Peptides against a protein of PDB entry 7SID. Designs and how they scored, part 27

Target 1, 151 residues: chain A of PDB entry 7SID
Amino acid sequence: LHMYLMLLKELPGEEYPLPMEDVLELLKPLSNVCSLYRRDQDVCKTILNHVLHVVKNLGQSNMDSENTRDAQGQFLTVIGAFWHLTKERKYIFSVRMALVNCLKTLLEADPYSKWAILNVMGKDFPVNEVFTQFLADNHHQVRMLAAESIN

## One batch from the design tools (peptide; aimed at target 1 A81)

Design b2_p20_1_s2 (made by RFdiffusion4, then SolubleMPNN; from b2_p20_1, 9 letters changed)
Fold by OpenDDE base, seed 3:
Structure b2_p20_1_s2 (fold): chain B 151 residues (1-151), chain A 20 residues (1-20)
Amino acid sequence: as target 1 above (151 residues)
Amino acid sequence: SSMEEREKRLAEEQAKLLEE
């Protein structure tokens, strides 16, 4: 876990996008790591904060390539799971804050949710629709962060 | 298809993540 988190932390920002092949390699173990530590709020928060760089990379990539679609799919699978568990009230506000930041970045890259669609248990949820739910979050800071993303 | 296989794999991974 620690080694993986260190690798995620060292991801370059949007100014220096990684080759899609490298992004895919980083995303491969992500779902497994999230599965193992889904109940650890601190780890989940850390993961979500680190994958922000991945979101930025995905938004700048050629969406017509198979590798890009694969990377997007792997990432959205994890985000969809975090969102679902959030709906089940499994995560504290700090984790939800990190998730909102991820969703915000997705919306910046895809405002109309053409590809940014969360599929959870066979059902599709466009990120723009998912995002609006955080405007009514129980925690003040989460609502504020969501509102800042729209205004 | 390759796309269908990918979607299936992703669904399985998500199911593991959502497992109680």
Scores: peptide ipSAE 0.465, ipTM 0.878, DockQ to the pose 0.891
OpenDDE base, seeds 1, 2, 4, 5: peptide ipSAE 0.459, 0.463, 0.448, 0.456; ipTM 0.876, 0.878, 0.873, 0.875

Design b2_p20_1_s3 (made by RFdiffusion4, then SolubleMPNN; from b2_p20_1, 9 letters changed)
Fold by OpenDDE base, seed 2:
Structure b2_p20_1_s3 (fold): chain B 151 residues (1-151), chain A 20 residues (1-20)
Amino acid sequence: as target 1 above (151 residues)
Amino acid sequence: SAAEEREKKLQEEQEKLLTD
């Protein structure tokens, strides 16, 4: 876990996008790690914070490539799961904060939600619609963060 | 199709995440 988290942490930002092949390699174990530590709030928060760089990489890549679509799918699968578990009130505010940041970054990369759509249990949820729900979050900091992202 | 297979794999991965 720690080695993987370190790799995620060292991901370059939007200014230096990784080759999509490398992004895919980094995403491969992500779902397994998230599944294993889904009940660990700190680990989930850390993961969500680190994968922000992945979103930035995805946004700068050729959206028409198979590898890009694959990477997007793998990432959105995890984000969708986190969102679903959030709806089930499984995560504390700090994790939700990290999730909101991920969603914000997704919207920045895909303002029109062309690919930023969460599929959970066979249902599609555009990120913009998902994001607006956090405006009504029970925790004031989450609401504030969401509100700041709207402007 | 390749797309269908990919989607199937993604669904399986998500199910793991959502399973208690």
Scores: peptide ipSAE 0.369, ipTM 0.846, DockQ to the pose 0.895
OpenDDE base, seeds 1, 3, 4, 5: peptide ipSAE 0.366, 0.362, 0.357, 0.366; ipTM 0.845, 0.843, 0.842, 0.844

Design b2_p20_1_s4 (made by RFdiffusion4, then SolubleMPNN; from b2_p20_1, 10 letters changed)
Fold by OpenDDE base, seed 3:
Structure b2_p20_1_s4 (fold): chain B 151 residues (1-151), chain A 20 residues (1-20)
Amino acid sequence: as target 1 above (151 residues)
Amino acid sequence: SRREEIEQKLKEEQQKLLEE
């Protein structure tokens, strides 16, 4: 786990995008790691904070590329799961904060949710619609972060 | 198709994440 988290942490930002092949390799174990540690709030927060760079990398890529779609799918699968578990009140505010930051970054890359769509249990949830839900979050810091992202 | 296989795998991975 710690080795993987370290790799995620060292991922370059949007100024230095990685080849999509490298992004795919990094994303490959992500779902499994998240599954194993879904109940660990600190690990989930850490993962969400680190994968922000993945979104930035995806935004720099050709959206019509097969590899890009694959990377998007792998990433959105995890984000969708975190969002769903958030709706089930499984995560504390600090994890929700990290999730909002991910969603914010997604909206910056895809304001109209053309590809940023969370599919959970067969239903599609555009990120722009999902994001608005955090404006009514029970925790004031989450609401504030969401509000700042809209303006 | 290969794409369908990938999507199916992703669905399975998500399901695992949600149910464990």
Scores: peptide ipSAE 0.478, ipTM 0.886, DockQ to the pose 0.923
OpenDDE base, seeds 1, 2, 4, 5: peptide ipSAE 0.475, 0.473, 0.472, 0.477; ipTM 0.885, 0.883, 0.884, 0.886

Design b2_p20_2 (made by RFdiffusion4)
Pose (drawn by RFdiffusion4):
Structure b2_p20_2 (pose): chain A 151 residues (1-151), chain P 20 residues (1-20)
Amino acid sequence: as target 1 above (151 residues)
Amino acid sequence: EEAEEERKERAEEVLEKMLS
């Protein structure tokens, strides 16, 4: 777990992007890793805080081949799963704050929501519309974080 | 079309692992 979190945090870079196949290799086990630790709040928070670093390489669309959409779908489905589970009151405010940070990073990467759309229950939600929902949260810290990052 | 079907199946598998 430590090895994987370290690789996720360190390998992606903004100045010189990785090949997309390497991004796919990084994102391949993430789904299983998140499945094992679905119950644990601290691990989930750590996983989200470490996965928010891949958006810098994911946001590149110059080489918009099939690998780009495959990696974007692999990441967006995990993010959407976390958001759906959060809507059902399954996570504490720490995981919600980490998810807000991830969504803020996604909004930074794709302002027009061309590709950053969460898919859940056969429906699609743009990230910008989802982000404004956190203004009505039951925890003050998450609301303040969303209000401050609303810019 | 085949790539879109594979992607849909992979998304369904990820959701089954997370929501079951």

Design b2_p20_2_s1 (made by RFdiffusion4, then SolubleMPNN; from b2_p20_2, 9 letters changed)
Fold by OpenDDE base, seed 3:
Structure b2_p20_2_s1 (fold): chain B 151 residues (1-151), chain A 20 residues (1-20)
Amino acid sequence: as target 1 above (151 residues)
Amino acid sequence: MEFEEERKKKQQEIYEKLLS
């Protein structure tokens, strides 16, 4: 876990996007790590904060590339799971804040959710529709973060 | 698209593992 989190933390920023092949390699262990630590609020928050670099890379890539579709799918599966657990009230506000930031970054790259779609329990949920639900979050800081993204 | 079904299957397995 520690080595993987350090790797995610040290990923290049938006100015130096990673090749999609490298993004795919980084995504391979992500689901396993998330599964093992899904009940650890601090680890989940850390993961969500670090994968923001992945979101930026996905948004800059050619959307009709096979590797891009593969990476987007794997990433959105993880985000969908976090959102599902959020709906089941499994995460505290700080984790939800990190998730909102991920969704915000996705919407910056895909405002109309053409590819940013979460599949949860066999149903598709566009991120723009998912995002609006956080405007009614129980925690004021989450609502504020969601609201500032609209303007 | 090519490999779409295989991709969907893999994603479903990941999802189920995450929520197990």
Scores: peptide ipSAE 0.315, ipTM 0.807, DockQ to the pose 0.763
OpenDDE base, seeds 1, 2, 4, 5: peptide ipSAE 0.310, 0.316, 0.311, 0.309; ipTM 0.805, 0.807, 0.805, 0.805; seed 2 fails the geometry check

Design b2_p20_2_s2 (made by RFdiffusion4, then SolubleMPNN; from b2_p20_2, 10 letters changed)
Fold by OpenDDE base, seed 2:
Structure b2_p20_2_s2 (fold): chain B 151 residues (1-151), chain A 20 residues (1-20)
Amino acid sequence: as target 1 above (151 residues)
Amino acid sequence: SAFEEEREKKAQEIYEKLLS
């Protein structure tokens, strides 16, 4: 886990951006890692914090590439799952805050939600729509973070 | 398209794996 997270963390820090093919390879184990640790709040928070770099990388890539769309789709599936579990109240506020940061970064990369759409249980939810829900989060820090992101 | 369908299937598999 640590080694994998380190790889994710180093994505934006590289002198040269990784080819999208390499990003895809990095995304392959992500779902398994998330699944394995989905009940560990601290690990989930850490994962969400580190995948921010993946979001940034995806936003900088050529959106017309098939590999880019594939990578975006795989990543959004993971984010969607985290959001789904959040809706089921499976995550504490600190994890939700990390998720909000991911959603914020997605919106920065795709302000019009052209590709930033979460598919959960066969239904599509634009990230902007999902994000606004956190403005009404039960925890004040989550609400504040979401509100700050809107401004 | 065929690619889109395959991607959707793969996404669904990932989703199910994550929530299993």
Scores: peptide ipSAE 0.158, ipTM 0.708, DockQ to the pose 0.836
OpenDDE base, seeds 1, 3, 4, 5: peptide ipSAE 0.152, 0.115, 0.146, 0.136; ipTM 0.703, 0.686, 0.708, 0.697

Design b2_p20_2_s3 (made by RFdiffusion4, then SolubleMPNN; from b2_p20_2, 8 letters changed)
Fold by OpenDDE base, seed 3:
Structure b2_p20_2_s3 (fold): chain B 151 residues (1-151), chain A 20 residues (1-20)
Amino acid sequence: as target 1 above (151 residues)
Amino acid sequence: MEFEKERKEREKEIYEKLLS
């Protein structure tokens, strides 16, 4: 876990995006790590903070690429699961803050939710519509962060 | 597209693993 988290943290910025093939390799263990530690609030927060670099890489790639579609799908599946567990009140506010930041970064890359769509329980939820639910979050800081993302 | 079926199956497996 520690080595994987360090790898995520050390990903390059938008000025030097990774090849999509490398992004796919990075995404392979992500679901396993998230599954093992989904009940650990600190680990989930850390993961969500570090995968922001993945979003930036996804937004810089050709959306018509098969590898891009694959990477987007795998990543959004993980984000969708975090959102699902959030709806079930499994995460404290600090984890929800990190999730909102991920969604905010997705909207920066895809403002009209052309590809940034969460599939949860067989239903599609465009990310630009998901923010409306965080505007009603029980924690004031989460509401404020969500509001900043759509202003 | 070309590998849409396989991709959706992998995503389903990931989702089920995360929420199992």
Scores: peptide ipSAE 0.432, ipTM 0.869, DockQ to the pose 0.829
OpenDDE base, seeds 1, 2, 4, 5: peptide ipSAE 0.425, 0.421, 0.421, 0.428; ipTM 0.866, 0.863, 0.863, 0.866

Design b2_p20_2_s4 (made by RFdiffusion4, then SolubleMPNN; from b2_p20_2, 11 letters changed)
Fold by OpenDDE base, seed 3:
Structure b2_p20_2_s4 (fold): chain B 151 residues (1-151), chain A 20 residues (1-20)
Amino acid sequence: as target 1 above (151 residues)
Amino acid sequence: SSFEEKRKEEEEKIYELLLS
């Protein structure tokens, strides 16, 4: 876990996008790691903070590429899981803050949710619709962070 | 693995995350 988190932390930012092949390699263990540590709030927060770089990389890639769609699918599946568990009240506000940041970055890359769609339990949820739910979050900091994105 | 195979594997992992 520690080594994987370190790799995620050291990912290049928006100014230096990674080849999609490298992004895919980094995403491969992500779902498993998230599943294993789903009950650890600190680990989940750390993961969500680090995958912000992945979102930026995905947004800068060609949407018609098969590798891009593959990477988007794997990433969105994980985000969808965190969102679903958030609705189940499984995560504290700091984890929800990190999730909102991910969703915000997705909306910046895809304002109309053309590809940023969460599929959970066989149903599709566009990120722009999902995002508005956090405007009514129980924690004031989460609401404030969400509100910053709609201005 | 093909794209579909990878997707199936990820869905299984997410299933564990959501329902276990």
Scores: peptide ipSAE 0.176, ipTM 0.773, DockQ to the pose 0.574
OpenDDE base, seeds 1, 2, 4, 5: peptide ipSAE 0.085, 0.152, 0.073, 0.103; ipTM 0.653, 0.763, 0.642, 0.725; seed 1 fails the geometry check

Design b2_p20_3 (made by RFdiffusion4)
Pose (drawn by RFdiffusion4):
Structure b2_p20_3 (pose): chain A 151 residues (1-151), chain P 20 residues (1-20)
Amino acid sequence: as target 1 above (151 residues)
Amino acid sequence: EETEEREEEREEEVEEFLES
C-alpha cells in the first residue's frame, strides 16, 4: 500500500508528462485498492489525497488517443463512485474534504468540463454543477473549503 | 470488440467496489 501510494504521489509530473500507457498502468490497480479499503475512512482519505496528483497528467489532451479516454474513464468512474457513496452519508467530513480537493483539482484541469464528467447510475453530471452542491454540507469546514475554492 | 471488453471489465470493477 505504501509503495503504491508513493508511486502515485511521485511518478506523475506536470512539466514533462508521462506516456499515457504508463498512466494506465498506474491507474489499473486503483479500483481494487479502493475496493479493499472502502470501509476505512483514514485510508480512503489518504488514497484521495494521493490520487489527486494524477489529474495534472490526465488533463493533457494533445495525444487524445484511445488510451487518453480509457485512463480518463478509469479515474472518473472511481471519483464518481466516491461521490455517490458520499451522497448516501457513508463517509466522514475528512473524506468529503479530500473529495472536494480532488474535484477542485479536476475543475482546475478542465474548466469547460469537456471531459470531466462523473458517471453514476447511468447518468452524467458535470463537475462544475456537482461542486456547488457542497455549499450546503452539514459540516462547516467543508462548506468553508468549497466557498473559498469557488473561485 | 476489445474496447467493449475493456469497458465491461471496468464497469464490473466499479460495481464490485460499490457492493463491497

Design b2_p20_3_s1 (made by RFdiffusion4, then SolubleMPNN; from b2_p20_3, 9 letters changed)
Fold by OpenDDE base, seed 4:
Structure b2_p20_3_s1 (fold): chain B 151 residues (1-151), chain A 20 residues (1-20)
Amino acid sequence: as target 1 above (151 residues)
Amino acid sequence: SEAEKRREELEEKIKRFLES
């Protein structure tokens, strides 16, 4: 786990993205890792903080590529799972903060949610609509972060 | 650039990790 998280942490930003093939390979075990540690708040926060780089890579890629679509799907599956558990009140505010940052970054890359759509339990949720719900979060810091992202 | 160098190094680390 720690080695995997280290790799995620070192992902390059928007200026110098990794080849999509490499990103895809790195994302393959992510769903399993998240599932294993879904109840560990610290691990979840760390994962969410590190996958911010994935959004930057995906935003600069060719969206028509099969690898890009696959990577987007795998990434959005993970985000959707975190969103679902958030709705079930399974995460503390610090994890929700990290999730909001991920959603913020997604909206920067895809402000109209053309591809950033979460599929949870067979239903589609555009990220822009999902993000708006955090404006009404119970924790003031989460609300503030969400508001700052829009303004 | 330094950023490009880091990217290349990371690619190698990823490859090694995935091949292990």
Scores: peptide ipSAE 0.057, ipTM 0.659, DockQ to the pose 0.030
OpenDDE base, seeds 1, 2, 3, 5: peptide ipSAE 0.057, 0.051, 0.049, 0.052; ipTM 0.647, 0.643, 0.635, 0.646

Design b2_p20_3_s2 (made by RFdiffusion4, then SolubleMPNN; from b2_p20_3, 13 letters changed)
Fold by OpenDDE base, seed 1:
Structure b2_p20_3_s2 (fold): chain B 151 residues (1-151), chain A 20 residues (1-20)
Amino acid sequence: as target 1 above (151 residues)
Amino acid sequence: SSAEERRKELEKKIQDFLNA
């Protein structure tokens, strides 16, 4: 876990994106890691903070490539899982804050949720729709972060 | 150039991790 988190942390930003093939390989174990540590709030927060780099990489990729679509799908699966557990009140506010930041970054790359769509339990949820729900979050700081992200 | 080198090193680390 530690090694994996270090790799996520060291991902380059938008300036020097990784090849999509590398992103795919990095994403492959992510779902399993998230599943194993879904109850660990600190690990979840760390993961969410680090996957911001993935979003930045995805935003610089060729959206028409099969690899891009695959990477998007795998990433959105993870985000969807976090969203689902958030709705089930499994995560504290600090984890939700990190999730909001991920969603914000996704919307920066895809403002109209053309590809950023979460599929949870067979239903599609555009990220922009999901994001706006945090405006009504129970925690003040989460609401504030969501509101600030819109402006 | 330094950032590019770091990227290449990271790519190697990723591959090493995945192959370990």
Scores: peptide ipSAE 0.109, ipTM 0.710, DockQ to the pose 0.032
OpenDDE base, seeds 2, 3, 4, 5: peptide ipSAE 0.084, 0.049, 0.047, 0.100; ipTM 0.686, 0.615, 0.615, 0.706; seed 3 fails the geometry check

Design b2_p20_3_s3 (made by RFdiffusion4, then SolubleMPNN; from b2_p20_3, 11 letters changed)
Fold by OpenDDE base, seed 3:
Structure b2_p20_3_s3 (fold): chain B 151 residues (1-151), chain A 20 residues (1-20)
Amino acid sequence: as target 1 above (151 residues)
Amino acid sequence: MEREERLKELEQQIQDFLNS
């Protein structure tokens, strides 16, 4: 696990968009890793922080591309899992902060949640609706981060 | 090293690790 996280940290910077093929390759093992270590707060925080560039790449891509839709689906599955566990109060505030940053970036790319929809246990949850829930988070830093994204 | 080449190398290393 430690080696995996170190490799993940060494991925190229997020200033320039990645080819969609590279995004897809990066997302392939992500769901499994997240599932295996969903109870490890530090691992989850690290993953969420380092996949933020993936969200930015998805937002810059053509939404009509099949590869883009595939990548969006895989990514939203992971985000949905993190959000679901957040609803079950499984994550500390630092993990929720990282999740809010991901959701913020999604809303910047899709403010009306046309494609940014989390499917959890067969039910759809638009990210804009999910995001507003963090305005009432128990931790003040999470509320503040969410509030900054509204303007 | 080229950015895309480095990315591909790291992705392969991650896969190798996960499969070990």
Scores: peptide ipSAE 0.028, ipTM 0.555, DockQ to the pose 0.042
OpenDDE base, seeds 1, 2, 4, 5: peptide ipSAE 0.025, 0.024, 0.028, 0.024; ipTM 0.527, 0.576, 0.458, 0.532

Design b2_p20_3_s4 (made by RFdiffusion4, then SolubleMPNN; from b2_p20_3, 10 letters changed)
Fold by OpenDDE base, seed 2:
Structure b2_p20_3_s4 (fold): chain B 151 residues (1-151), chain A 20 residues (1-20)
Amino acid sequence: as target 1 above (151 residues)
Amino acid sequence: MEREKRLKELEEKIKRFLES
């Protein structure tokens, strides 16, 4: 775990946007890491916080390419998994806060959820629809974070 | 090129961690 966290901290260490090819390479092992620690609240929070730069990179990409679509798909798979477990009440509020921040960033990049669509258990969930559900979250801080993002 | 090298090294380290 210590080694994992140390390696994870290397991800946001970039001072400038990454080429989409590089984003894709980073996402390849990341999904496995997320799966390995899916039940560790602290690790999940850390993962979600550190993948924000990936979301920003995806949003800044102005080129439609196979690599872009692939990277988007890889990332949405990870976010979808976290959202799914959230719906199953597996995550505490601090993890949900981190997830909301990721969703917020996705909406900034794709306000109408043209590509930001979570596919979970064979069903499609546009991120804008997913995001609005956090307005009714049981925890007040999660609701507040979600609410400030709609203005 | 240097950036790509660093990213590749990170990927390999993560892979090794997962396999440990």
Scores: peptide ipSAE 0.025, ipTM 0.547, DockQ to the pose 0.055
OpenDDE base, seeds 1, 3, 4, 5: peptide ipSAE 0.021, 0.023, 0.024, 0.024; ipTM 0.549, 0.541, 0.556, 0.527; seed 1 fails the geometry check

Design b2_p20_4 (made by RFdiffusion4)
Pose (drawn by RFdiffusion4):
Structure b2_p20_4 (pose): chain A 151 residues (1-151), chain P 20 residues (1-20)
Amino acid sequence: as target 1 above (151 residues)
Amino acid sequence: EEEREKRLKEVEEQLLAPLP
């Protein structure tokens, strides 16, 4: 777990992007990793805080081949799964804060929501519309974080 | 394209499956 989190945190870089196949290799076990630790709040928070670093390489669309959409879908389905589970009151405010940080990073990467759309229950939600929902949260700290990051 | 959509659907079902 430590090895995977370290690789996720360190390998992606903004100045010189990785090949997309390497991004796919990084994102391949993430779904299973998240599946094992669905119950644990601390691990989920750590996982989200470490995966928010991949958006810098994911946002590149110059080489918009099939690998780009495959990697974007792999990431967005995990993010949508976390959001759906959060809507059902399944996570504590720490995981919600980490999800807000991830969504803020996604909004930074794709302001127009061309590709950053969460898919869940056969429906699609743009990240910008989902982000404004956190202004009505039951925890003050998450609301303040969303209000401050609303820019 | 169809194989990719299928893998994404299986990942979604796994992550939203009820826990024991």

Design b2_p20_4_s1 (made by RFdiffusion4, then SolubleMPNN; from b2_p20_4, 7 letters changed)
Fold by OpenDDE base, seed 3:
Structure b2_p20_4_s1 (fold): chain B 151 residues (1-151), chain A 20 residues (1-20)
Amino acid sequence: as target 1 above (151 residues)
Amino acid sequence: MEKREEELKEIEEKLLAPEP
């Protein structure tokens, strides 16, 4: 886990996008790590903070390639799971804030949710619709963070 | 397309599976 988190932390930001092949390699273990540590709030927060780099890379990629669609699908599945568990009140506010940041970045890349759609248990949830739900979050800081994206 | 959907479903099942 430590090595994987360090690797994610050292990823380049939006200014230096990674090849999609590299993004796919990074996403492969992500679901397993998230599954194993889904109940650890600190680990989940750290993961969500670090995968912001992945979101930025996905937003700048060419959408015509199969690799891009594959990467988007794998990533959105993980985000969808975090969102689902959030709906079940499994995460504290700090984890929810990290998730909102991921969703904000997705909306910046895809404001109309053309590809940014969460599929949870066979049902589609456009990120733009999911995002508005955080405006009614129980924690004031989460609501404030969500509201910043509207302006 | 079908293969991709199956792979994504597997990922989702791992994340949402009940705790043992």
Scores: peptide ipSAE 0.145, ipTM 0.693, DockQ to the pose 0.834
OpenDDE base, seeds 1, 2, 4, 5: peptide ipSAE 0.133, 0.141, 0.138, 0.132; ipTM 0.687, 0.692, 0.688, 0.684; seed 5 fails the geometry check

Design b2_p20_4_s2 (made by RFdiffusion4, then SolubleMPNN; from b2_p20_4, 6 letters changed)
Fold by OpenDDE base, seed 5:
Structure b2_p20_4_s2 (fold): chain B 151 residues (1-151), chain A 20 residues (1-20)
Amino acid sequence: as target 1 above (151 residues)
Amino acid sequence: MEEREKELEEIEKKLLAPLP
């Protein structure tokens, strides 16, 4: 786990994108890791913080390529699951903060939610609509972070 | 495309499934 998390952390940001093939290789274990540790708040927070680099890489890639769509799909599936579990009140505020940061980064890459759409239980939820829900979060820091992202 | 959608659905089910 720790070695995998370190690999995610070392992904270059927006200025130095990796080949999409390399991004896909790093994403392959992600769903399994998230599933196994979904009840560990600290691990979930760490994962969500590290996958921010993935979103930055996706924003610099050719959005029309098959590999890019594949990477987007795998990533959005994981984010959608975290969002779903958040709706079921499974995560503390610090994990929700990390999730909001992921959603913020998605909106920066795709302001109009052309591809940033969460599919949960067979229904589509554009990230811009999902993000609005965090403006009414029960925790003040989550609301503040969400509000800052709108400006 | 249909095959990819099915794969993503399976990933979602795995992630949301109850822990053993």
Scores: peptide ipSAE 0.044, ipTM 0.626, DockQ to the pose 0.780
OpenDDE base, seeds 1, 2, 3, 4: peptide ipSAE 0.037, 0.047, 0.035, 0.038; ipTM 0.621, 0.631, 0.603, 0.617; seed 2 fails the geometry check

Design b2_p20_4_s3 (made by RFdiffusion4, then SolubleMPNN; from b2_p20_4, 7 letters changed)
Fold by OpenDDE base, seed 1:
Structure b2_p20_4_s3 (fold): chain B 151 residues (1-151), chain A 20 residues (1-20)
Amino acid sequence: as target 1 above (151 residues)
Amino acid sequence: MEEREEELKEIEKRLLAPEP
């Protein structure tokens, strides 16, 4: 875990996007890691903070290829799982805040949710619609973060 | 596309699978 998190942390920013093939390689173990540590709030928060780099890389991609679609799909599946567990009230506010930041970054890259669509248990949820639900979050700081993101 | 969707569904199942 620690090695993987370190790798995610050291990903280049939006100024220097990774090749999509490299992004795919990084995404492969992500679902397993998330599954194993889904009850650990600190690990989940850390993961969500680090995958911001992935979102930025996906948003900076200038290619519309099968690899891009594959990477988007794998990433969105993970985000969808975090969203689902959030709806089940499995995560504290700090984790939800990290998720909001991920969704915010997705919306910056895809404001109209052309590709940023969460599929959870066979149902599609455009990220722009998912994001607005955090405006009604039970925690004040989460609501504020969401509200600030749309202003 | 259908094959891709099935793969993503499997990822989701793994993510949300019961803990051992």
Scores: peptide ipSAE 0.262, ipTM 0.766, DockQ to the pose 0.709
OpenDDE base, seeds 2, 3, 4, 5: peptide ipSAE 0.257, 0.258, 0.258, 0.252; ipTM 0.763, 0.762, 0.761, 0.758; seed 2 fails the geometry check

